# Peptides against a protein of PDB entry 3EFO: the designs that were tried, part 17

Target 1, 262 residues: chain A of PDB entry 3EFO
Amino acid sequence: SQLADLYKSCETDALINFFAKSAFKAVLHQPLKVIREILVNQTAHMLACYRKNCASPSAASQLILPDSMKVLPVYMNCLLKNCVLLSRPEISTDERAYQRQLVMTMGVADSQLFFYPQLLPIHTLDVKSTMLPAAVRCSESRLSEEGIFLLANGLHMFLWLGVSSPPELIQGIFNVPSFAHINTDMTLLPEVGNPYSQQLRMIMGIIQQKRPYSMKLTIVKQREQPEMVFRQFLVEDKGLYGGSSYVDFLCCVHKEICQLLN

## One batch from the design tools (peptide; aimed at target 1 S61 L65 K70 L250)

Design b1_p24_1_s1 (made by RFdiffusion4, then SolubleMPNN; from b1_p24_1, 12 letters changed)
Fold by OpenDDE base, seed 3:
Structure b1_p24_1_s1 (fold): chain B 262 residues (1-262), chain A 24 residues (1-24)
Amino acid sequence: as target 1 above (262 residues)
Amino acid sequence: MEAFRKELEEEVDKLLEEMAKKAE
């Protein structure tokens, strides 16, 4: 069917880019609450339509998503939790305006990274490998107190350090004896010169290479106040200011779809 | 629902991997 073909041709990243730009344009003329409701409704209607007209027979209570849009909910949730659509006290009007303008000019690849950051477990780096470590889900549950993680969203870069980060890695990256000695005010890693430091710098360079903006590095220690800012980029977690977790949002979408189909 | 969540998680993992590769 024509609808089935449409769904097959739609890619999640392209859809999110479209929805983001549409929503961010609407911010100028519509209340944020209305915009968020529209996005949720559009998502539910689109997925319900697929379920009704394109999906194989199954239980009505089951959530069925087309392969091309299977991960749409997680990215939609990220969009809904963005500071442009969900105001946060720590984000100024100017900053929101700036981010809105940036997204309005972003291509599909840039917006994908912007809404769902890369979170890399750099404590697992193989200094003999040129490959990047496998990204993990943007959730606190994927962090480790013994780990060191690099987060990047195309605009910001964070180096998160667990309270029990290996001293040898701390020494390798910062040339200090322990976690407590790390200066979080620094925006550049020291050129220590060891293989691990060089590998980390290389990875950071690779991440930066295809991005249009230079990402400022922020060093974050676990359990310190600045970690709160970092946690806002863990987009699958429940937000501090009204944003749903991925799981909660998925359940919400499921309920909406069921209502539409019943 | 749990089974679906698992499937979705797998797809997200694939996307993350692809994103990582694109960064290379």
Scores: peptide ipSAE 0.024, ipTM 0.604, DockQ to the pose 0.070
OpenDDE base, seeds 1, 2, 4, 5: peptide ipSAE 0.023, 0.021, 0.022, 0.023; ipTM 0.581, 0.576, 0.579, 0.576

Design b1_p24_1_s2 (made by RFdiffusion4, then SolubleMPNN; from b1_p24_1, 11 letters changed)
Fold by OpenDDE base, seed 1:
Structure b1_p24_1_s2 (fold): chain B 262 residues (1-262), chain A 24 residues (1-24)
Amino acid sequence: as target 1 above (262 residues)
Amino acid sequence: MAEELEELKKEVDELLKKLAEQRE
């Protein structure tokens, strides 16, 4: 159908950019509660329309998403949990203003990365390959105490180390004998000179090269205080300030769709 | 619902991998 073709041609990253800018413009004149409700309703209505017009009747009660929109709920939930749309005293006015301004000027590619970070398992690096390792879902469930992960959202870069990270990798990256010896105050990785260190630096360079902003590097040890900041970027998990996990959000949207379609 | 969500997660994983590749 014509509608089906429209949904198939839909660019999710363009949509989320549009919704983000629209919402961030609206915060100047509308209550945050109203804006959040509108975003949820828009998501539900779009998906309900798809089910009604594009899906089989037998699947009307199921959570069916068009291919081009399957990631839309992910980004939408991230948008809803952004500090600009949260009325929490823990978030400074300056921080909200800063992020609002950033997003208002972001292109589609930049906003995509901003709302859903790239999380890479660095402990699986192939020093003989110039390709980036396969990204994992931005959730604590994808982390490992034995692993090392690099997270980037276009503004920040985090190197997260599990408490049981391999000593040989720690030595390779930091030139120290153990996890306990890693200095988390570092904003730059040392030039150790081994193939693994060089590969990691190259990967970081590749991630940075196409971004308009210089990303600050933060070294994060598992179970230390700075890890709390890192966890805020695991956007599929439950938010620190009351935001829903992705799974919870999907359930909410599904219920709303069912209500709309009876 | 649980099974359906798990299947959706798999599909989303594949899409996210593709997106990650596009970022390179």
Scores: peptide ipSAE 0.061, ipTM 0.664, DockQ to the pose 0.047
OpenDDE base, seeds 2, 3, 4, 5: peptide ipSAE 0.028, 0.025, 0.074, 0.007; ipTM 0.589, 0.555, 0.682, 0.400; seed 4 fails the geometry check

Design b1_p24_1_s3 (made by RFdiffusion4, then SolubleMPNN; from b1_p24_1, 12 letters changed)
Fold by OpenDDE base, seed 2:
Structure b1_p24_1_s3 (fold): chain B 262 residues (1-262), chain A 24 residues (1-24)
Amino acid sequence: as target 1 above (262 residues)
Amino acid sequence: MEAEREALKKEVDEALEKLAQLRE
C-alpha cells in the first residue's frame, strides 16, 4: 500500500539522518577522505547485511532489497557530495560550518529534504487544484526548456525557468512580457494577483510552512550563469565539484556489496 | 558491465519514481 511504502521510506530517511550527523560530527577530528570511505563502507555493509538477513525469498532483483532501501545509495551519494564533506576551495569555510551546524540539528524530515530536494513542475500547475503538483526526480533530465520548476531543500528555494517557458506563464508570474524581461535579482515574486500567481504563491507558502527556516528565493534562468548554482541541487546528477552521479555511485556500492557477500 | 549498470539503474529508478510520488 501507499502508506506502507511511505512508512518504509522513513527508515531510509532515518539512516541518512544518522549517517549525516555522524559524518558531520567527525569532520572536526577526522580527515574527509577517511570519513567518505567510512560512509561508503558502512553503506555497503548495511545493504549487504540487509540483503543477507532480511531479503525476501521471492526477491529476484540484483540489489534484492526493499524499494525503500534501494534509494539509500542515492541519498548517500547526496551526502557525500555535500559541501561539508568536500574540501574544494570554491566552498567557503563559513558555508561548510553553517550547513554542518544546521544538519546537526535537523530531524529526519528536514535532513531528507535537505539532501534530496523537492522539485516541482510549476508549469503543470492546476490553478483549481488544492494539491501540490507531483514532484519529479532531482535531475536535469527531468527539466524541460519549456518548463518552469520550483526547487526547495528547506534552506533555499529556486524558481527555474526554461528558455522557452510559456510567455503567458511568465506574465502570470512576473508580470513581464517575456523571458528576457525577467529580473533574476529579485528575491520575491510580485503579487500579480491572477489565479496562477496566487496558486504558485500558495504552493511556496505550503512548502515554507513545513520548514523551520525561511527559504531565500532565487530566480534562475536557463543558460545563465546562476544556473550553475541551481544545478548543484539536482542531486542525482554528477556534481559540479567532481561528485559522481547516483548511477556511478550505485555501481560502486553494488560491487562492494557483492564482494561482501562472496 | 553495461548491462549490469542498466539493470541497477532501472531498479533504483523505479524505486525513486515511487518515492517521488509518495512524498508530499
Scores: peptide ipSAE 0.493, ipTM 0.907, DockQ to the pose 0.051
OpenDDE base, seeds 1, 3, 4, 5: peptide ipSAE 0.489, 0.482, 0.491, 0.473; ipTM 0.906, 0.903, 0.907, 0.901

Design b1_p24_1_s4 (made by RFdiffusion4, then SolubleMPNN; from b1_p24_1, 11 letters changed)
Fold by OpenDDE base, seed 2:
Structure b1_p24_1_s4 (fold): chain B 262 residues (1-262), chain A 24 residues (1-24)
Amino acid sequence: as target 1 above (262 residues)
Amino acid sequence: MEEFRKELEAEVDELLAELARLAE
């Protein structure tokens, strides 16, 4: 059917971009709560419509998503948790306004990165490889106390260090003997000059490439206060200020869809 | 990024399957 074809042609990336811009535009005239509710409802309606009209016969209780929009809930949850739609005390009004304006002008690729950051396990770097490390899910469950992770969303870049990060990697990156010696006030990595340092810098360069803005680097030590900011970019986790985990959101969407289909 | 997306989708599939089981 034409409707089925439409869903097949739908791209999650484009939809999220559209929803983001629409929602961010509405922020000026509508309460945030209303906007969030609309987004959830729209998501549920779209998916319910697909389930009803396009999906093959299956149990009504099953959540069936079109392949092209399989990860729509993931990104929608990220959108809902964004500081523009979910105010957080640590985010200034100016920052919210800035992000709002940025998203309003973002293309599809930029918005995707913005809402769902890249999280790269730097501790697994192969200095002989020209490939970027495989990104991991943006969740604390994917972090390791022994690991070092680079997070980037097109505006910010974080280098997160586990409390048990390998000293040799710390030495390689920061030219200091231990985790305790790392200065988190730095916004630039030292040019240590070893292969690992060069590889990391290369990766950072690749990530920065094609981004319209220079990403500020923040060094984050696990269990230190600045980690709280970093954790907010772990978008699949439960937020501190009312944001749902992805799992919880998915359950919510599923429930809404079921209600619509009944 | 494409590889990451595929991995994400795979994990989503697992979650969806779990939800389906819970709905039974």
Scores: peptide ipSAE 0.028, ipTM 0.625, DockQ to the pose 0.791
OpenDDE base, seeds 1, 3, 4, 5: peptide ipSAE 0.022, 0.021, 0.023, 0.026; ipTM 0.604, 0.573, 0.586, 0.628

Design b1_p24_2 (made by RFdiffusion4)
Pose (drawn by RFdiffusion4):
Structure b1_p24_2 (pose): chain A 259 residues (1-239, 243-262), chain P 24 residues (1-24)
Amino acid sequence: SQLADLYKSCETDALINFFAKSAFKAVLHQPLKVIREILVNQTAHMLACYRKNCASPSAASQLILPDSMKVLPVYMNCLLKNCVLLSRPEISTDERAYQRQLVMTMGVADSQLFFYPQLLPIHTLDVKSTMLPAAVRCSESRLSEEGIFLLANGLHMFLWLGVSSPPELIQGIFNVPSFAHINTDMTLLPEVGNPYSQQLRMIMGIIQQKRPYSMKLTIVKQREQPEMVFRQFLVEDKGGSSYVDFLCCVHKEICQLLN
Amino acid sequence: DEEFEEELEEYVDETLEELAEERA
């Protein structure tokens, strides 16, 4: 009968999986604007209820989120930015209908990765003694012109290359000497390489391991290349609203529920 | 995985503190 127990026991990934499927089923029944509004308001409602009933007294300038829901807003914003609940500019209806379908079948492990891609820094990789590098937030702010990154959501795998990308690596991987020597349209498996092209292939394998679909590798050269598609998977950035924007929005309506 | 989740929680907390200061 206590609300504190309800919240202390929640799981964001499980909640996100439900909201996503619930919203994706509703796409075949209601205006998308109506669906997104229900999502945002339900999110503000859950948090406002915790604020007026469980949270110890705190200043109004603060937005209080339970531990169980720490990253719930970030993920909810990712759902709202997803092309299924978004619109016309680019992204075919065939792409939307397809993604809408893929999510309807997903388990928790799949939906977590699908809505928050895994961004791995590759240029800072520890040679032959690896075990998959620490992840980095899904934002352009964590990309470096000197860096090479791996981004995966379970369906796509992007190998991102910065402009001042170390030629030493571009050689030990693409067997070519320089950055401008790589052609994106040749997105096939590169072998050779003794320390790195192997350590990279090692993590590309470990990533695919638990994943049902074999991911489509897409190489991205930084400045003005296909990169436009890649930017979509940096779900923390604005690309809908940014993570911070959404957080700013939820607080407004949480306050509107004046308490 | 657990470390990344912790780091993401911390980033959420920092963002909340920055917003609280701006509002204040």
Fold by OpenDDE base, seed 2:
Structure b1_p24_2 (fold): chain B 262 residues (1-262), chain A 24 residues (1-24)
Amino acid sequence: as target 1 above (262 residues)
Amino acid sequence: DEEFEEELEEYVDETLEELAEERA
């Protein structure tokens, strides 16, 4: 069908960019609650329309999305959890304004990374390899107390350190004896000069080179207060200042779709 | 519905694993 072809041709990345810009523009004139409701409604209607017109009748109740759209709810949830769309006193007006302006000018590729960050297990780095480590899902479930992770969303870069991070890696990165000695107030990694440090810096450089904005580095220790800021970028999880986990969101969307189809 | 939950989990896992891989 023509509609099926349309959905197959639709790119989730472009849609998210559109929805984000539309929503962030609407913030100036509409209540946040209304904007969020509209976004959820639009998501449900779009997916319901697909099921109704493109999916087999027997599969109408099932979560079947085309490959080009299956990540739409993921990004939508990330969008809904963005500080621009959250009315929380913990988020400064300046931060909201800043992110709003940035997103309004972002291309599709930048939006993808912004809403769903890249999370790299750098503790698994092979210093003999020029390949980047495989990215992991943006969830606390993928973190390890023994691990070190680099998160980047195009605007911010976080180096997260587990409480049980290997001392040899800590020394390799920071030139300090232990986790306790790491200064989290630093915004730059020291020039230690060993292979591991060089590899990490190279990776960070590669990530930065692909982005139009200089990313600020934040060093985060597990179980310290600043970790809560980092956890906000674990977008699959329940938000600290609001928003559901992706699973919960998807369930919500599913229920709404069913209601629309009945 | 246990069946639905299992299906959902599988769907989520597949979707998000693929998405994460695309970030490499």
Scores: peptide ipSAE 0.548, ipTM 0.909, DockQ to the pose 0.081
OpenDDE base, seeds 1, 3, 4, 5: peptide ipSAE 0.545, 0.545, 0.539, 0.539; ipTM 0.910, 0.910, 0.909, 0.907

Design b1_p24_2_s1 (made by RFdiffusion4, then SolubleMPNN; from b1_p24_2, 11 letters changed)
Fold by OpenDDE base, seed 5:
Structure b1_p24_2_s1 (fold): chain B 262 residues (1-262), chain A 24 residues (1-24)
Amino acid sequence: as target 1 above (262 residues)
Amino acid sequence: MEAFREELKREVDRLLAELAALRA
């Protein structure tokens, strides 16, 4: 059917870009609550339409999504949890305005990375490989106290270190003997010169080359105060200001779809 | 509901892995 073909050609990244810009434009004239409700409703309606008209008969308990939109909910949740769409006193007007302006000018490729960051397990690097490590889901559940992770969203870059991260890797990256000796005030990695350091720097370079803006590097130690900022970018978790986890959001969307179909 | 959540998690893991591969 024509509708099925439409869904096949649909790109989630483009939709998220559109929804983001539309919502961020609307914040100037409409209450945030209304905007959020519209976004959720649109998501549910689109997915319900697919299930009704394009999907094969299946149990109502199953979440059936078109391939092109299977990841729409996760991005939508990220959008909904963006500070621009949140009404919290802790969020300054300037910050909202800044992020709003940034997204309004972003292309599709930039916005997708912005809303769902890339989180890389650096502790798993193979110094002999030219391939980037496989990204993990942006959730605390995917972190490890023994691990080192690089997070990038096109604007910010974080190097997160677990409290039990391997001393040999710390030595390799920072040229210091232990976790405690790492200076988190630095914005550049030292030129240690060993293969691991070189590989990490290469990876960071590759990530940076794909983005129009220079990403500032922030080194974050687990359980230190700056980690709170880092955790805001773990977008699948509950938001700092009360946003839903992705799992909860997905369940919510599923329920809404079922309600629309019943 | 818990079983459903677990199923969704597995599906999401797969999808995000695919997405990550596309971004690489």
Scores: peptide ipSAE 0.099, ipTM 0.714, DockQ to the pose 0.080
OpenDDE base, seeds 1, 2, 3, 4: peptide ipSAE 0.031, 0.044, 0.018, 0.024; ipTM 0.666, 0.694, 0.445, 0.604; seeds 2, 3 fail the geometry check

Design b1_p24_2_s2 (made by RFdiffusion4, then SolubleMPNN; from b1_p24_2, 10 letters changed)
Fold by OpenDDE base, seed 1:
Structure b1_p24_2_s2 (fold): chain B 262 residues (1-262), chain A 24 residues (1-24)
Amino acid sequence: as target 1 above (262 residues)
Amino acid sequence: SAAFREELKQEVDEILAELAEKRA
């Protein structure tokens, strides 16, 4: 069907870029509540249309997504949780303005990374490999107290260290004997010179080379105060300022789809 | 409700895993 072809031709990344720019333009003349409602409605309508016209019969409990839009709800939730669309006094006007302007000028690839960061398990690095480690989902559930993770969203880069990170890796990266000795005020990793350090630096370099903006590095220790900032980039989880987890959002969208189809 | 959430989570887990791998 023409509809099926249309959905197959759609790319989630392009759609999210479009929705983001549209919403961020609208914030100048429409209430945030209305904008959020429109975004949710658009998501539900698109998916409802697919289910009605393109999907095979399924149980009411199933959420059927077209292949081209499988991750649309995830990205849409990330968009909804962006500071530009949140009406919270804790978020400064300057931050909102800054984020808005950034997104308004972003291409599809940049916005993709911006809304859903790359999270890499650095503790699993193979120093003999030229490939990046496989990324993990942006959720606290994927972190480990024994692990070290690198997160990048095109604007910021975080190196997160679990409280039980291996001392040998800590020494390899920072040239200090233990977790407690790591200085989190540094914005650059030391040039320790061992293969692990070199590999990590290479990975960071590769990530940076793909982005138009220089990403500031922040070292984050688990259970320290700055970790709260880092956790805001775990976009699948519930947000600090009222954003839903992706699962909760999916439930919301599913309910709305059911209402539209009834 | 909990069961429904778990089902939805399971359905999307594979998709998100693939997305994560694609980013690497």
Scores: peptide ipSAE 0.064, ipTM 0.700, DockQ to the pose 0.050
OpenDDE base, seeds 2, 3, 4, 5: peptide ipSAE 0.101, 0.050, 0.029, 0.030; ipTM 0.727, 0.704, 0.648, 0.665; seeds 2, 4 fail the geometry check

Design b1_p24_2_s3 (made by RFdiffusion4, then SolubleMPNN; from b1_p24_2, 10 letters changed)
Fold by OpenDDE base, seed 4:
Structure b1_p24_2_s3 (fold): chain B 262 residues (1-262), chain A 24 residues (1-24)
Amino acid sequence: as target 1 above (262 residues)
Amino acid sequence: MEAFKEELKKEVDELLEKLAQERE
């Protein structure tokens, strides 16, 4: 149908860009709670309309979404959990204002990465490969205590180290003998000069080249206080300050859709 | 509720995996 074709042509990335800018503009004159409620309602209404008019009858337990928007709830949850719409103690007012302004000027590609970061398992690097390691989902469940991960969202870059990270990799990256010796106050990796270090730097360079802003690097040790900030970028997980996991959010959206259709 | 969550999760898991990988 014509309506079905319309939904098929809708791109999640473009929608999120639109919703983000709309919401971030509204922050100036509406309460955050209201903005969040509106976003959820709009999402539910849009998806309910699709189900009602474009999808075949199905069981109530099924989440029926067009392919192009199947991950819309995930991104919407990321938007709702953003520090601009959900204030967090670890984020200053100035930082929130800064991020708001940045998003207001972001293109679709930039906003996509901003709301759902790239998470790379650095510990799996092949120094002989020219390809980036396969990214993993932004969830704690995908981290490993034995692993090292690089997270980037276009504005920030985090290097997360598990408590059991391989000493040889730690030596290769930081030129220190163990996890305990890593200085997390540094914002630049040392020029160690070995193949692994060079490969990591290359990867970081590639990521940076694709983005218009210079990303600040933060080194994070597992189980240390700064990890709390890092975990907020694991956008699929439950937030520490009121943000839902993607699964919980999906349930919420689904319930609202069902209510609209009944 | 747990079963329902798993159903929803299953529907999007493949796309989420693809999403993560497409960022390379």
Scores: peptide ipSAE 0.122, ipTM 0.729, DockQ to the pose 0.050
OpenDDE base, seeds 1, 2, 3, 5: peptide ipSAE 0.047, 0.034, 0.038, 0.026; ipTM 0.687, 0.671, 0.682, 0.626; seeds 2, 3, 5 fail the geometry check

Design b1_p24_2_s4 (made by RFdiffusion4, then SolubleMPNN; from b1_p24_2, 9 letters changed)
Fold by OpenDDE base, seed 5:
Structure b1_p24_2_s4 (fold): chain B 262 residues (1-262), chain A 24 residues (1-24)
Amino acid sequence: as target 1 above (262 residues)
Amino acid sequence: SAEFREELKEEVDQLLAELAAERA
């Protein structure tokens, strides 16, 4: 059907870019609550329409998504959790304005990475391989106290270290004997000169080369105060200043879809 | 319910894993 073809041609990346820009434009003349409701309703409506007109009959509990929109709810939740759409007093007007302007100028590829960061397990690096490690989902559940992770969203880069990070890797990256000796005030990694250090720097370089903005590196130790900032980029989890986990959002969307179909 | 949440989570987990992999 014509509708099926439409859903097949719709790319989540393009949709989220469109929704983001539309919402961020609307912030100037509509209440945030209304904007959020519109986004949720649009998402539910699109998915309900697909289910009604394109999908085969199935159980009501099953979430049926077209391939082109299979991760739309995930990105939509990330958009809804963005500081621009949150009305919390803890978020400064300046930060909200800054991010609003940034997103308004982003292309599809930029907004995709911005809303759902890349999270790489650096502790799993094979120094003999030129391949990047496979990214993990942006959730605390995917972190490890023994791990080291690199997160990038096109604007910020974080190197997160678990409290039990391997001393060998710490020595390799920072040239210090232990986790306690790592200086988190540094914004550049030292040139230690070993293969592990070189590979990490290469990875960081590759990530940076693909992005139009220079990303500042922030080193984050687990259980220290700055980790709170890092956790805001774990977009599948519940937000610090508001917003649902992806699971909670999925439940919300599913409920709305069912209501539309009944 | 908690059961429903877990069911939805499992259904979408594969999709999210694919998403993460596509970013690499």
Scores: peptide ipSAE 0.070, ipTM 0.704, DockQ to the pose 0.050
OpenDDE base, seeds 1, 2, 3, 4: peptide ipSAE 0.023, 0.025, 0.022, 0.029; ipTM 0.595, 0.622, 0.572, 0.668

## One batch from the design tools (peptide; aimed at target 1 Y50 I64 L250 H254)

Design b1_p25_1 (made by RFdiffusion4)
Pose (drawn by RFdiffusion4):
Structure b1_p25_1 (pose): chain A 259 residues (1-239, 243-262), chain P 25 residues (1-25)
Amino acid sequence: SQLADLYKSCETDALINFFAKSAFKAVLHQPLKVIREILVNQTAHMLACYRKNCASPSAASQLILPDSMKVLPVYMNCLLKNCVLLSRPEISTDERAYQRQLVMTMGVADSQLFFYPQLLPIHTLDVKSTMLPAAVRCSESRLSEEGIFLLANGLHMFLWLGVSSPPELIQGIFNVPSFAHINTDMTLLPEVGNPYSQQLRMIMGIIQQKRPYSMKLTIVKQREQPEMVFRQFLVEDKGGSSYVDFLCCVHKEICQLLN
Amino acid sequence: SEVHITFDEDGLPLEEDLEKLEVEF
């Protein structure tokens, strides 16, 4: 009968999986604007209830989120930015209908990765003694002109290359000497390489391991290339609203529920 | 336990509090 126990026991990934499927089923029944509004308001409602009933007294300039829901807003914003709940500019209806379908079948492990892609820094890789590098936030702010990154959501896998990308790596991987020597339209498996092209292939394998679909590798050269598509998967950035924007929005309506 | 996100006069959250919203795998 205590609300504190309800919140202390929640799981964001499980909640995100439900909201996603619930919203994606509703796409075939209600205006998308109506669906998004229900999502945002339900999110503000859950947090406003915690604030007026469980949270110890705190200043109004603060937005209080339970531990169980620390990253719930970030993921909810990712759902709202997703092309299924978004619109016309680019992204075919065939792409929307397809993604809407893929999510309807997903388990928790799949939906977590689908809505928050895994961004791995590759240029800072420890050689032959690896075990998959630490992940980095899904934002352009964590990309470096000197860096090479791996981005995966379970369906796509992007190998991102910066302009000042170390030629030493571009050689040990693409067998070519320089950055401007790579052609994106040749997105096939590169072998050779002794320390790196192997250590990279090792982590591309470990990533695919638990994943049902074999991901489509897409190489991205930084500055004005196909990168436009890649930017979509940096879900923390604006690309809908950014993660901070959404946070700023939820607080407004939580306050509107004046308490 | 809970997480506190503080806003300034401009309605923007402080950067130090935003670090608390980091996603982990």
Fold by OpenDDE base, seed 1:
Structure b1_p25_1 (fold): chain B 262 residues (1-262), chain A 25 residues (1-25)
Amino acid sequence: as target 1 above (262 residues)
Amino acid sequence: SEVHITFDEDGLPLEEDLEKLEVEF
């Protein structure tokens, strides 16, 4: 059917880019609450239409997502949790304006990474491999006190260090004896010259490759105050200002679809 | 192709089904 073909041709990255720009244009003319409601409704309606017309027969208790849109919900939730669409007074108008303008000029690949960052377990690096480590989900549940993680969203780069991260890796990256000796004010890694340091720098270079903006590096120690900023980019978790976790949003979308089809 | 998500008794999606929704890079 034409409708089935339409869903097969859909690309989530293109959709989220379109929805983001549409929503960020709408903020100039409509209340934020209304914009958020429209986005949720549009998501539910698209998926309800698929369930009704294209999906295989299944229990109503299940959520069915076409493969082309299987990650649309997580990206949509990230969009909904962006500061531009939040009504919190803690968010300055300048910050809203800045991020709005950035997204309005982003291409499909840029907005995809912006809304859902790449989180890499650096402590698992193979110094003999030229491949990037497999990314993990952007959630605190995927971090470990013994781990070191690199997060990038196209604008910012964070190197997160667990309180129990291996001293040998600390020495390899920073040329200091321990976690406590790491200077978090640095924006550049030292050129230590060992294979691990070189590999990490190579990975950072690959991530920066083909990105329109130079990403500033921030060193983050677990349980220190700056970690709060880092946690804002763990987009699958519940937001600081009341935004839903990914799981909660999936439940919300599922319920909305069921209501539309009853 | 499509993905099916099942919810448990508490209304939460099964972990094994959530794994199907991981973002790919």
Scores: peptide ipSAE 0.683, ipTM 0.963, DockQ to the pose 0.831
OpenDDE base, seeds 2, 3, 4, 5: peptide ipSAE 0.680, 0.682, 0.680, 0.683; ipTM 0.962, 0.964, 0.963, 0.962

